# Peptides against a protein of PDB entry 3JWR: the designs that were tried, part 59

Target 1, 323 residues: chain A of PDB entry 3JWR
Amino acid sequence: TRELQSLAAAVVPSAQTLKITDFSFSDFELSDLETALCTIRMFTDLNLVQNFQMKHEVLCRWILSVKKNYRKNVAYHNWRHAFNTAQCMFAALKAGKIQNKLTDLEILALLIAALSHDLDHRGVNNSYIQRSEHPLAQLYCHSIMEHHHFDQCLMILNSPGNQILSGLSIEEYKTTLKIIKQAILATDLALYIKRRGEFFELIRKNQFNLEDPHQKELFLAMLMTACDLSAITKPWPIQQRIAELVATEFFDQGDRERKELNIEPTDLMNREKKNKIPSMQVGFIDAICLQLYEALTHVSEDCFPLLDGCRKNRQKWQALAEQ
Target 2, 298 residues: chain A of PDB entry 3JWR as posed
Amino acid sequence: TRELQSLAAAVVPSAQTLKITDFSFSDFELSDLETALCTIRMFTDLNLVQNFQMKHEVLCRWILSVKKNYRKNVAYHNWRHAFNTAQCMFAALKAGKIQNKLTDLEILALLIAALSHDLDHRGVNNSYIQRSEHPLAQLYCHSIMEHHHFDQCLMILNSPGNQILSGLSIEEYKTTLKIIKQAILATDLALYIKRRGEFFELIRKNQFNLEDPHQKELFLAMLMTACDLSAITKPWPIQQRIAELVATEFWEQGDQVGFIDFVCTQLYEALTHVSEDCFPLLDGCRKNRQKWQALAEQ

## One batch from the design tools (peptide; aimed at target 1 N125 Q130 H142)

Design b2_p18_8_s2 (made by RFdiffusion4, then SolubleMPNN; from b2_p18_8, 8 letters changed)
Fold by OpenDDE base, seed 4:
Structure b2_p18_8_s2 (fold): chain B 323 residues (1-323), chain A 18 residues (1-18)
Amino acid sequence: as target 1 above (323 residues)
Amino acid sequence: REEYRELLEALEKTLLSF
């Protein structure tokens, strides 16, 4: 395609020029082409292109295929969300120095998973999919969308000309796919809530050990969630803008819940309760985010900007809730 | 702590729906 030719021929700027190592990164000013260039840079600077012998054209095609399989009519869960998740992963790996704690296969899997974790998202949550009796709800009992996202990821990875994993051995390929699946499934907040207690306890007791396979898996899950929720850590103007996108999508779901399911939406998805957004954000930060970024910072102190950003945004939301 | 638990449960119901 013309888009592929343009991307494949383009000079890829440095990570420094693109600012993709910054935890404060924003994609708002970036074109779709620039987001694809950033993604190429992430793969390159993580040594994934070299170590796994990726062909440049294949990588370009894969990135464009992933981007194409996000819906444009979804306010938040679109390509830009996936891209920002991957950028946070890249920043956590590089600036946060987590790359030194992981294998190349784990890094490869996490980056692919971050980019792919919301493929074909419909702007509605698992509860809506289940209650609407959508065909996907017949295929999967739990983490419905996350299973679908993984299936889409797998489909793209196996599509002609998109096989960025073709340089892997059969064992490496199996390992990578296993980690990708686990990482995508970990973005179900239900699973995060279920598992986070074990992670926090290991950290609290100073018993956390990445050489333990179970603890490694747990860490990768927590890291995925930390990147998926990373909007809450961004500088306030960015955070506020993203919160508006999230609210828009949630209100759209709430409107559909009223119209299609004949139910009263929760406050979070009720546009009539817009005035509760600041207090709900404080609650979300306290209940979900703070402990995660505290624990992540304990694993790698260089991830502190995520925690600091989260704390600063809590203060901003609290100030708005008091008005 | 009780309010935090209720908020967590409400958030769990809302977030677990994601």
Scores: peptide ipSAE 0.034, ipTM 0.724, DockQ to the pose 0.088
OpenDDE base, seeds 1, 2, 3, 5: peptide ipSAE 0.034, 0.031, 0.032, 0.033; ipTM 0.753, 0.733, 0.739, 0.726; seed 2 fails the geometry check

Design b2_p18_8_s3 (made by RFdiffusion4, then SolubleMPNN; from b2_p18_8, 8 letters changed)
Fold by OpenDDE base, seed 3:
Structure b2_p18_8_s3 (fold): chain B 323 residues (1-323), chain A 18 residues (1-18)
Amino acid sequence: as target 1 above (323 residues)
Amino acid sequence: REEYRRLLEEIERLLASF
């Protein structure tokens, strides 16, 4: 395609020029081409292209295929969300110095997972899928969408001309797919809520050890969630804009719940309760975000900008909730 | 406090569904 030719021929700017090592990064002014260039840079600077012998054209095609398999009519859970999740992962690996704590296969898996974790997202949550009796709800009992996202990821990875993992051994390939699956499934916040207590307790007791395979898996899950939720850490103007996109998508779901399911939506998805957004954001930060970024900062102090951003945005949302 | 707790539970339920 013309898009592939343009991407494959383009000079890829440095990570410094693209600012993709910054936790404060914003994609708002970036074209789709520039987001793809950023993604190439992430793979290159993590040594994934060299270590796994990725062909440049294949990587370009894969990136474009991943981007294409996000829906354009979804307000938040689109390519830009996946791209921002991957950028946060890249920043956490580089600026947050987590790269040195992980294997190349784990890094490869995390980056692929971050880009792929919401593939074909429909702008509705698992509860809606379940309540609407969608065919996907018959295939999976739990983490319905995350299983679907992984299936989409696997489909793309196996598609002709998109096989970025062709340089891996059979064992490396199996290991990578296992980690990708676990990482995508970890973005189900139900699983996060279920597992986070173990992670926080290990950190609190100073018993956290990345050499333990179970604790490694747990950490990768927590890191995925931290990147997935990283919008809450962004500078306030960026946070506000992203929160509007999230609210738009949630309200669209709420409207569909009323129309299609005859259900009164929850406050979070109720357009009529827009005035509760600031207090809900404070609640979300307190219940879900703060402890995660505190724990992540304990694993790597260089991740502090995520925690600091989250705290600052909490104050901003609290101030709005008091008005 | 009770409204806040309910909101948190609702957020948790909602987020658990994402």
Scores: peptide ipSAE 0.046, ipTM 0.756, DockQ to the pose 0.081
OpenDDE base, seeds 1, 2, 4, 5: peptide ipSAE 0.044, 0.040, 0.041, 0.040; ipTM 0.750, 0.748, 0.750, 0.749; seed 4 fails the geometry check

Design b2_p18_8_s4 (made by RFdiffusion4, then SolubleMPNN; from b2_p18_8, 8 letters changed)
Fold by OpenDDE base, seed 3:
Structure b2_p18_8_s4 (fold): chain B 323 residues (1-323), chain A 18 residues (1-18)
Amino acid sequence: as target 1 above (323 residues)
Amino acid sequence: REEYRRLLEEIEATLASF
């Protein structure tokens, strides 16, 4: 395609030029081509292209295929969300110095997972899928969408001309897919809520050890969640704009819940409860975000900007809730 | 406090569905 030719022929700017190492990064001003260039830079600067012998054209095609398999009519859970998740992962690995704590296969898997974790997202949550008796709800009992996202990820990885993992051994390939699956499934916040206590307790007791395979897996899950939720850490103007996208998508679901399921939506998805957004954001930060970024900062102090951003946005949302 | 608790539970329930 013309898009592939343009991407494959383009000079990829440095990570410094693209500012993709910054936790404060925003994609709002970037074209789709520029987001793809950023993604190439992430793979390159993490040494994934070299270490796994990726062909440039194959990587370009894969990136464009991933982007294409996000829906354009979804307000938040689209390519830009996946791209921002991956950028946060890249920043955490580089600026947050987590790269040195992980294997190349883990890094490869995390980056692929971050880009792929919401593939073909429909702008509705697992609860809606379940309550609507969608065919996917018959296939999976839990983490319905995350299983679907992984299936989409696997489909793309196995598609002709998209096989970025073709340079891996059979064992490396199996390991990578296992980690990708675990990482995508970990983005189900229901699983995060169930598992986070173990992670926080290990940190609290100073017993956290990345050399333990179970703790490594747990950390990768927490890191995925931290990147997935990283919008809450962004500078306030960026945070507000992203929160509007999230609210739009949630309200669209709420409207569908009323129309299609004949149910009253929760306040979070109720357009009539827009005035509760600030207080809901404070609640979200307190219940879900703060401890995660605190724990991540304990693993690597260089991740502090995520925690600091989260705290600052909590204050901003609280001030709005008091108005 | 009760309203905030309900909100948190609602957030958790909603987010747990993602």
Scores: peptide ipSAE 0.036, ipTM 0.745, DockQ to the pose 0.078
OpenDDE base, seeds 1, 2, 4, 5: peptide ipSAE 0.036, 0.034, 0.031, 0.034; ipTM 0.755, 0.735, 0.729, 0.740; seeds 1, 4, 5 fail the geometry check

## One batch from the design tools (peptide; aimed at target 1 K194)

Design b2_p19_3 (made by RFdiffusion4)
Pose (drawn by RFdiffusion4):
Structure b2_p19_3 (pose): chain A 298 residues (1-255, 281-323), chain P 19 residues (1-19)
Amino acid sequence: as target 2 above (298 residues)
Amino acid sequence: AAAEEFWEEYFETYIEESE
């Protein structure tokens, strides 16, 4: 609760000061308090704070709540992952210039979603919880963990003093939640795979167009995956270290080049055809693919 | 190439099992 006091009274530095406009950004050196501050700057500079009548007091409590609902003992899928995703999401809308391509309801939804897309992630994949007959698998059908991440995000938004959406008309609130659900579910790698082919063609055929309501919400799913694993587009020293965490968490459950080819370069290339200013992601991606390939040959 | 094939096969199996 003091953590709220100290946070809800500190000055939120500029985006330039926080270097959160950068696709090459890193959190390694930030404190916990600092990361929450960047998040407030994100909401503020996306005009989400003013256009949706958010009280500084409420947004702070909510951000803190999401922070405390990521597991500390979990290697990679902790708060800093949700944060590094939202920052990538933020950098995409700003420097990658996408904000000028979508509504305020969509921007708010993407940010809330990117922050909570892995809530309560217990350091294990959908494949494992299904094969081990976890009760969560009995409860949810497909996209089990992602359904849970959402069940959590919603539980927090309905919490008292956390209704950062309280300022929305009922119609606004109703559809925002619809998009948030779609966003969080889209971080299921299975859906990314079962859907990306359709999107990669609209791109390939120079037919892709945002105006189309459906083509848009598909892209919104592709954008979510793009930020969810943006870590692979980081400078080598960072990608080196964050790959160390994904490494431990995987080995804990068990108790790179093929993946980048299979999952990533394909995607970030498409994102740049949609927005050229998003190329740094593609550049940093193949740049790391270069270093991992060299290491694979020892 | 073998690693990419691995991932492809892994996710195909996973999608089938999840269905």

Design b2_p19_3_s1 (made by RFdiffusion4, then SolubleMPNN; from b2_p19_3, 12 letters changed)
Fold by OpenDDE base, seed 2:
Formats: structure tokens, sequence, C-alpha cells
Structure b2_p19_3_s1 (fold): chain B 323 residues (1-323), chain A 19 residues (1-19)
């Protein structure tokens, strides 16, 4: 395609020029092409292209395929969300110095997972899928959408001309897919809530050890969630804008719940409760976000900007809630 | 905070439904 030709022929700017090592990064001003260029730079600077012998054209095609398989009519869970998740992962790996704690296969898997973790998202949560008796609900018992996202990821990875993992051995390939699956499934916040206590306790007791395979898996899951939720850490203008996108998508679901399921939506998805957004954001930060970024910062102090951003945004939302 | 508990309850419900 013309798009592929343009991307493959383009000079890829440095990470410094693209500012993709910044935790404060914003994609608002970037074109789709620029987001793809950023993604190429992430793979390159993490040494993934070199270490796994990726062909440039194949990588370009894969990126475009991933982007294409996000829906444009979804307010938040679209390509830009996936891209921002991946960018946060990149920043955490580089600026946050987590790269030094992980294997190349883990890094490869995390980056692929970050970009792929919401593929073909429909703008509704698992509860809606279950309650609407969607066909996907017949295939999976839990984490319905996350299983679907992984299936989409696997489909793309196996598609002709998109096989960025062709340079891996059979064992490396299996390992990578396992980690990708685990990472994507970990983005189900229900699973995060279930598992985070173990992680926090290990950190609190100074017993956290990345050499333990179980703890490694746990950490990768927590890191994925930290990147997935990273909008809450962004500078206030960026965070506020993204919060509006999230609210839009949630309210759209709530509207569908009323119309299609004849149920009253929860406050989080109730358009009539728009005035509660600031207080709900404070609640979200306290219930979900703060401890995660505290724990992550404990693992790597260079991740502090994420925690600091989260704290600052809590203050901003609290101030709005008090008005 | 009241809202914190509400948010927590929401995700706990999601977890319960996922089990």
Amino acid sequence: as target 1 above (323 residues)
Amino acid sequence: MEETEKVKAYFEKELEEAE
C-alpha cells in the first residue's frame, strides 16, 4: 500500500526528537504516520530489531496492521490508547531503567502486548459483553475481551508479511507468545485487583525478587497495568483531555445499557452523573492507581515521574470535586 | 473516601462477575 511505502521509506527520527522517552509524552499533535515512526523507534532503540533480526518492511507492515485493527469509532480504546500504552512502556524501560531488569524476550513481548492489548476493542467492558449475551461470552468465562485481544494479536503475528517474530527460535517464539498472552490478559483490571495485593506485600516486606519466575510474571502484569493506566500520570491538560475520552466511551456504554439492556448504568457510565467525574477520578486514583505507581517506583526509583504525575492529578481532581 | 469505596466496589463486582 501507499501507506506502507511511505512508512518504510521514511527516515525515523531519534527518540530524543520524538520525545518518546518522556513520561509527559503526548500524542495529540502527532499524525498516524508519526505514531508509526515512534513505534519503529521503540523497537529499534530497545534493540529488538537487531536482536531478533526483524525486517524493516515486515515491522512496518505489522505496525500498520495493528493500527488498522483498532476501531476508529471508539472514543478511547483505539490505536492512540495502545500507542500511548506502548510509549509509556518504552519510557518505563528506558527512562525508568526497567530495561536492565528484563530479558530481551520479555521486552519484546511487553512492547507487542502493549500495542496489541486492546485490539478490536468495541468500546464496552466485559460486563456488557456478558450481559448482552455476545457470542464472545460463549467462548470465554473470564476476561472475555482480553482473550479476544490476544486472539487478534496472534492472528496479526501469523499473517503473511506481518511475521515480526520469524527470526526467533521455536522456543523463543513459544516463550514470547506466552508472555504476550499473560501481559494482555493482565490488563483486565479485575485480575489486577485480584493479584496486586501479592505484589504490594512483596514490595512492603522487601521480599520482591525478579529472579523468581512467579514474581517476574507478577511484575510484568503490574507493569502492563501501570502503562495501561498511565493517562492518569500525564500533565494535567493531557490527563483532563484523556479523561474526557474515557468518560465519553463509558457514557456511550451507559446509554447502550439503558437502550439495549433496559438497565440503569453505574455512576461511572451514567451520563446524568457527569458532575461526579472529579470525585470519581479521585476515587479511581486512590483505589487503583496510587499504590501501583508507589510500588513501581519502589522497584525503580526512576519511575517516580509516574507517581508524581498521579499525585498531582489527584490534587487537581480533588480541587474540582470541592467546587 | 466514599467515592473510593464506590470505585473499589465496582471493580470487586467486576471480579465477582469474572469468576
Scores: peptide ipSAE 0.292, ipTM 0.860, DockQ to the pose 0.838
OpenDDE base, seeds 1, 3, 4, 5: peptide ipSAE 0.285, 0.290, 0.282, 0.277; ipTM 0.858, 0.859, 0.856, 0.854

Design b2_p19_3_s2 (made by RFdiffusion4, then SolubleMPNN; from b2_p19_3, 14 letters changed)
Fold by OpenDDE base, seed 1:
Structure b2_p19_3_s2 (fold): chain B 323 residues (1-323), chain A 19 residues (1-19)
Amino acid sequence: as target 1 above (323 residues)
Amino acid sequence: SAEREALAKKFAEELAEAE
């Protein structure tokens, strides 16, 4: 395609030029082509291209395929969300110094998972899928959409000309897919809530050990969530704009719930309760975000900008809630 | 706190359902 030709022939700027190592990164000014270039740079600077012998054209095609399998009519859970999740992962690995704590396969899996974790998202949550009796709800009982996202990820990885994992041994391939699956499934916040207590307790007791395979898996799950929620850590102008996108998508779901399911939406998805957004954001930060970024900072102090950003945004949302 | 956990669970249910 013309798009593939353009991407494959383009000079890929440095990570410094692209600012993709910054926790404060914004994609708002970037074209779709530039987001793809950033993604190439992430793979390159993490040594994934070299270590796993990725062909440049194959990587370019894969990136474009992933991007194509996000819906454009979804306000928030689109390619830009996936891209920002991956960028936060990259920043956490590089600037946050987590790269040195992980294997190359884990890094490979995390980056693929971050880019793929919301593939074919429809702008509705698992509850809506279940209540609407969607065919996917018959296939999966829990984490319905996350299973679908993984299936889409696997489909793309196995598609002709998109096989970025072809340089891996059979064992490396199996390991990578296992980690990808676990990482994508971990983005179900219900699973995060279920598992986070174990992680926080390990940190609190100073018993956290990445050499333990179970604790490693737990950490990767927490890191995925931290990157997925990273919009809450962004500079305030960026945070506000992203929050508007999230609200738009949630309100669209709420409108559909009324129309299609004849139910009253929750406050979070109720367009008529837009004035509650600031207080809900404070609640979200306190209940879900702060402790996660605190724990992550205990694992790597260089991740502090995420925690600091989250704290600053809490203050901003609280100020709005008091008006 | 138990309240944070309950709120987190509610948000997670709403968000995990949404994200």
Scores: peptide ipSAE 0.038, ipTM 0.714, DockQ to the pose 0.280; fails the geometry check
OpenDDE base, seeds 2, 3, 4, 5: peptide ipSAE 0.032, 0.035, 0.032, 0.031; ipTM 0.678, 0.701, 0.684, 0.687; seeds 2, 3, 4, 5 fail the geometry check

Design b2_p19_3_s3 (made by RFdiffusion4, then SolubleMPNN; from b2_p19_3, 14 letters changed)
Fold by OpenDDE base, seed 2:
Structure b2_p19_3_s3 (fold): chain B 323 residues (1-323), chain A 19 residues (1-19)
Amino acid sequence: as target 1 above (323 residues)
Amino acid sequence: SAERQAVEAFFAEEIAAAE
């Protein structure tokens, strides 16, 4: 395609120029091409291209394929969300110095997972998929969408001309796919809620050890969630804009629930309760976000900007809630 | 907080779907 030709021929700017090491990064001003260039830079600067002998054209095609398999009619869970998740992962690895704690295969898997974790998202949660008796609900009993996302990820990775993992040994390939699957499944917030207590206790007790395979898996899951939710850490203007996108998607689901399922939506998805968004954001930060970024900062102090951003946004939302 | 509980209640449906 012309898009592939343009991407493959383009000079990839430095990470510094692209500002992709910044936790405050915004994609709002970036074209689709620029997001793809950023993605190439992430793979390159993490030494993934070199270490796993990725062909440039194949990587370019893969990136474009991933982007293409996000829906454009979904307000939040689209390519830009996936891209921002991956950028946060990159920043956490580089600026947050988590790279030094992980293997190359883990880093490879995380970056692929971050970009792929919401592939073909339909703008509705697992509860809706289940209640609407969607065909996907017949295939998977738990974490329905996340299983679908992984399936899409695998499909792309195995597609002709998109095989960015072709340079891996069989064992490396198996390991990478395992980690990708686990990482994508970990983005189910229900699973996060179930597992986070173990992580927080390990941190609290100063017993956290990345050399333990189980704890490593747990950490990767928490890191994925931290990147997935990283919009809450962004500078206030960015946070507000993203919150609007999330609200739009949630309200769209709520509207569908009312129309298609004849049920009253929950407050978070009820358009009529949009005035409660600030207080709900505070609740979300307190219930889901703060402890995670605190724990992550304990693992790597250089991740503090994420925690700081989350705290600052909590204050901003609280101020709005009090008006 | 009440808001925290409301958020947790929202995720309860997702948790149930994951069990």
Scores: peptide ipSAE 0.258, ipTM 0.861, DockQ to the pose 0.720
OpenDDE base, seeds 1, 3, 4, 5: peptide ipSAE 0.236, 0.257, 0.227, 0.227; ipTM 0.858, 0.861, 0.850, 0.849

Design b2_p19_3_s4 (made by RFdiffusion4, then SolubleMPNN; from b2_p19_3, 12 letters changed)
Fold by OpenDDE base, seed 1:
Structure b2_p19_3_s4 (fold): chain B 323 residues (1-323), chain A 19 residues (1-19)
Amino acid sequence: as target 1 above (323 residues)
Amino acid sequence: SAEAEALRKRFAEEIEEAE
């Protein structure tokens, strides 16, 4: 395609030029092409292209395929969300110095997972899928959408000309896919809530050890969630804009719940409850985000900007909630 | 190798079926 030719021929700017190592990164000003260029840079600077012998054209095609398999009519869970998740992962690995704590296969898997974790997202949550009796709800018992995202990820990875993992041995491939699956599934907040207590306890007791395979898996799951939720850590203008996108998507779901299911939406999904957004954001930060970024910062102090951003945004949302 | 690629594809399919 012309798009592929353009991407493959383009000079890829440095990570410094693209600012993709910054936790404060924003994609708002970037074209789709520029987001693809950023993605190439992430793979390159993590040494994934070299270590796993990725062909440039194949990587370009894969990126474009991933981007294409996000829906454009979804307000938040689109390519830009996946891209920002991956960028946060990249920043956490580089600037947050988590790269030194992980294997190359884990890094490869995390980056692929971050980009792929919401593939073909329909702008509705698992609860909606279940209540609507969608065919996907019959295929999977829990984490319905996350399983679908993983299936889409596999489909793309195995598509002709998109096989970025072709340079891996069979064992490396198996390991990578296992980690990708675990990472994508970990983005289900329900699973995060179930597992986070173990992680926090390990940190609190100073018993956290990345050399333990179980704890490593747990950490990767927590890291995925931290990147997936990283919008909450962004500078206030960025956070506020993203919160509007999230609200738009949630309200669209709520509208569908009313129309299609005859259900009164929760406050989170209710367009008439816009005034509750600030207080709900405070609640979300307190219940879900703060402890995670605190724990992550204990693992790597260089991840502090995520925690600091989260705290600052809590203050901003709290101030709005008091008005 | 072509054989390794075929095995990778098979493995991917098995993962898909196990979901």
Scores: peptide ipSAE 0.026, ipTM 0.557, DockQ to the pose 0.017
OpenDDE base, seeds 2, 3, 4, 5: peptide ipSAE 0.007, 0.020, 0.024, 0.023; ipTM 0.479, 0.547, 0.530, 0.566

Design b2_p19_4 (made by RFdiffusion4)
Pose (drawn by RFdiffusion4):
Structure b2_p19_4 (pose): chain A 298 residues (1-255, 281-323), chain P 19 residues (1-19)
Amino acid sequence: as target 2 above (298 residues)
Amino acid sequence: SAEFEAFKQELLAEAAALP
């Protein structure tokens, strides 16, 4: 509660000061309070704060709530993951210049989604919870964890003093939630795989076009995956360290080059054809693929 | 890598099991 007092009264530094406009950004050295501040700057500089009548008091309580609903004991899938994803999402809309390509309802949804796309993640994959017959698997059909992450995001938005959406017309609120659901579900790697082929062709055939309502929402799913694993596009020292965490969390459940080829370069290439200013992601990606390949050969 | 090919096939199987 004091954490709210101190936060809801501190000055939010500029985006330039926070270097959150950068695809090469890092959080290693930020405090907890600082990361919440960057998030406020994100909402503010995306005009989400003014266009949706958000009270500083409410947004702060909500952000803090999401922070406390990420598990600390979990290696990689903790708050800093949700944060580093939203920052990548933020950097994509700004420096990658996509904000000029989509509505205010969509931007708000993407940001809220990117922040909560892994809420309460217990450090284990959908494959494991299905095979171990976790009650969550009994409750949800497909995309089990991602359904849960959403169930949580919504639970928080309905919490008192957390209705950062309270300013929306009922129609606005209704469709924003629809997009948020789609966004969080799209972070399921299985859906990314079962859908990306369709998108990679519209790109390949110079046919892809945003105006098409359907082609757009598909891209929105591809954008979510693009930020969800943006960590692979980081400078080597960072990618080196964050790969250490994904490493431990995986081994805990068990108790890189093939993946980048199979999952990543394919995607970031497509994102750049859609937006050239998004190339730093593709550059940083193959750059790390270069260093992991060299290490694989010892 | 053999381990990666097994992992890749698992991911593709999961994706194919969806509606």

Design b2_p19_4_s1 (made by RFdiffusion4, then SolubleMPNN; from b2_p19_4, 9 letters changed)
Fold by OpenDDE base, seed 3:
Structure b2_p19_4_s1 (fold): chain B 323 residues (1-323), chain A 19 residues (1-19)
Amino acid sequence: as target 1 above (323 residues)
Amino acid sequence: SPADEEFFAELLERAASLP
């Protein structure tokens, strides 16, 4: 395609030029081509291209395939969300120095997972999928969409000309897919809520050890969540804009819940409750975000900008909630 | 509390909406 030719022939700017190591990064002004260039740079600077012998054209095609398999009519859970999740992962690995704590296969898996974790997202949550009796709800009982996202990820990875993992041994391939699956499934916040207590206790007791395979898996799950939710850490103008996209998508779901399911949506999904957004954001930060970024900062102090951003945005949302 | 359950349900719905 012309798009592939353009991408494959383009000079990829440095990570410094692209600012993709910044926790404050915004994609708002980037073209789709520029987001793809950023993605190439992430793979390159993490040594994934070299270490796993990725062909440039195959990587370009894979990136474009991933991007194409996000829906354009979904307000938030689109390519830009996946791209921002991956960028936060890259920043956490580089600027946050998490790279030094992980294997190349884990890094490879996390980056693929971050880019792929919401593939073919429909702009509705697992509860809606379940309540609407969607065919996916018959295939999976829990984490319905996350299983679907992984299935989509696997389909793309196995598609002709998209096989970025072709340089891996069979064992490396199996390991990578296992980690990708675990990472994508970990983005179900229900699983996060279930597992986070173990992680926080390990941190609190100073017993956290990345050499333990179980704790490693737990950490990768927490890191995925931290990157997935990283919009809450962004500078306030960026946070506000992203919150509007999230609200738009949630209200669209709520409208569908009324129309298609004849149910009253929750306050979060209810367009009529827009005035509750600031207080709900404070609650979200307190219940979900703060402790995660605190724990992540304990693993690597260089991740502090995520925690600091989250705290600052809490104050901003609280101020709005008091108006 | 029921309010916490509803909040968590909303968060879980949000979470289920936010992969």
Scores: peptide ipSAE 0.029, ipTM 0.693, DockQ to the pose 0.152
OpenDDE base, seeds 1, 2, 4, 5: peptide ipSAE 0.028, 0.029, 0.028, 0.010; ipTM 0.706, 0.691, 0.686, 0.495; seed 4 fails the geometry check

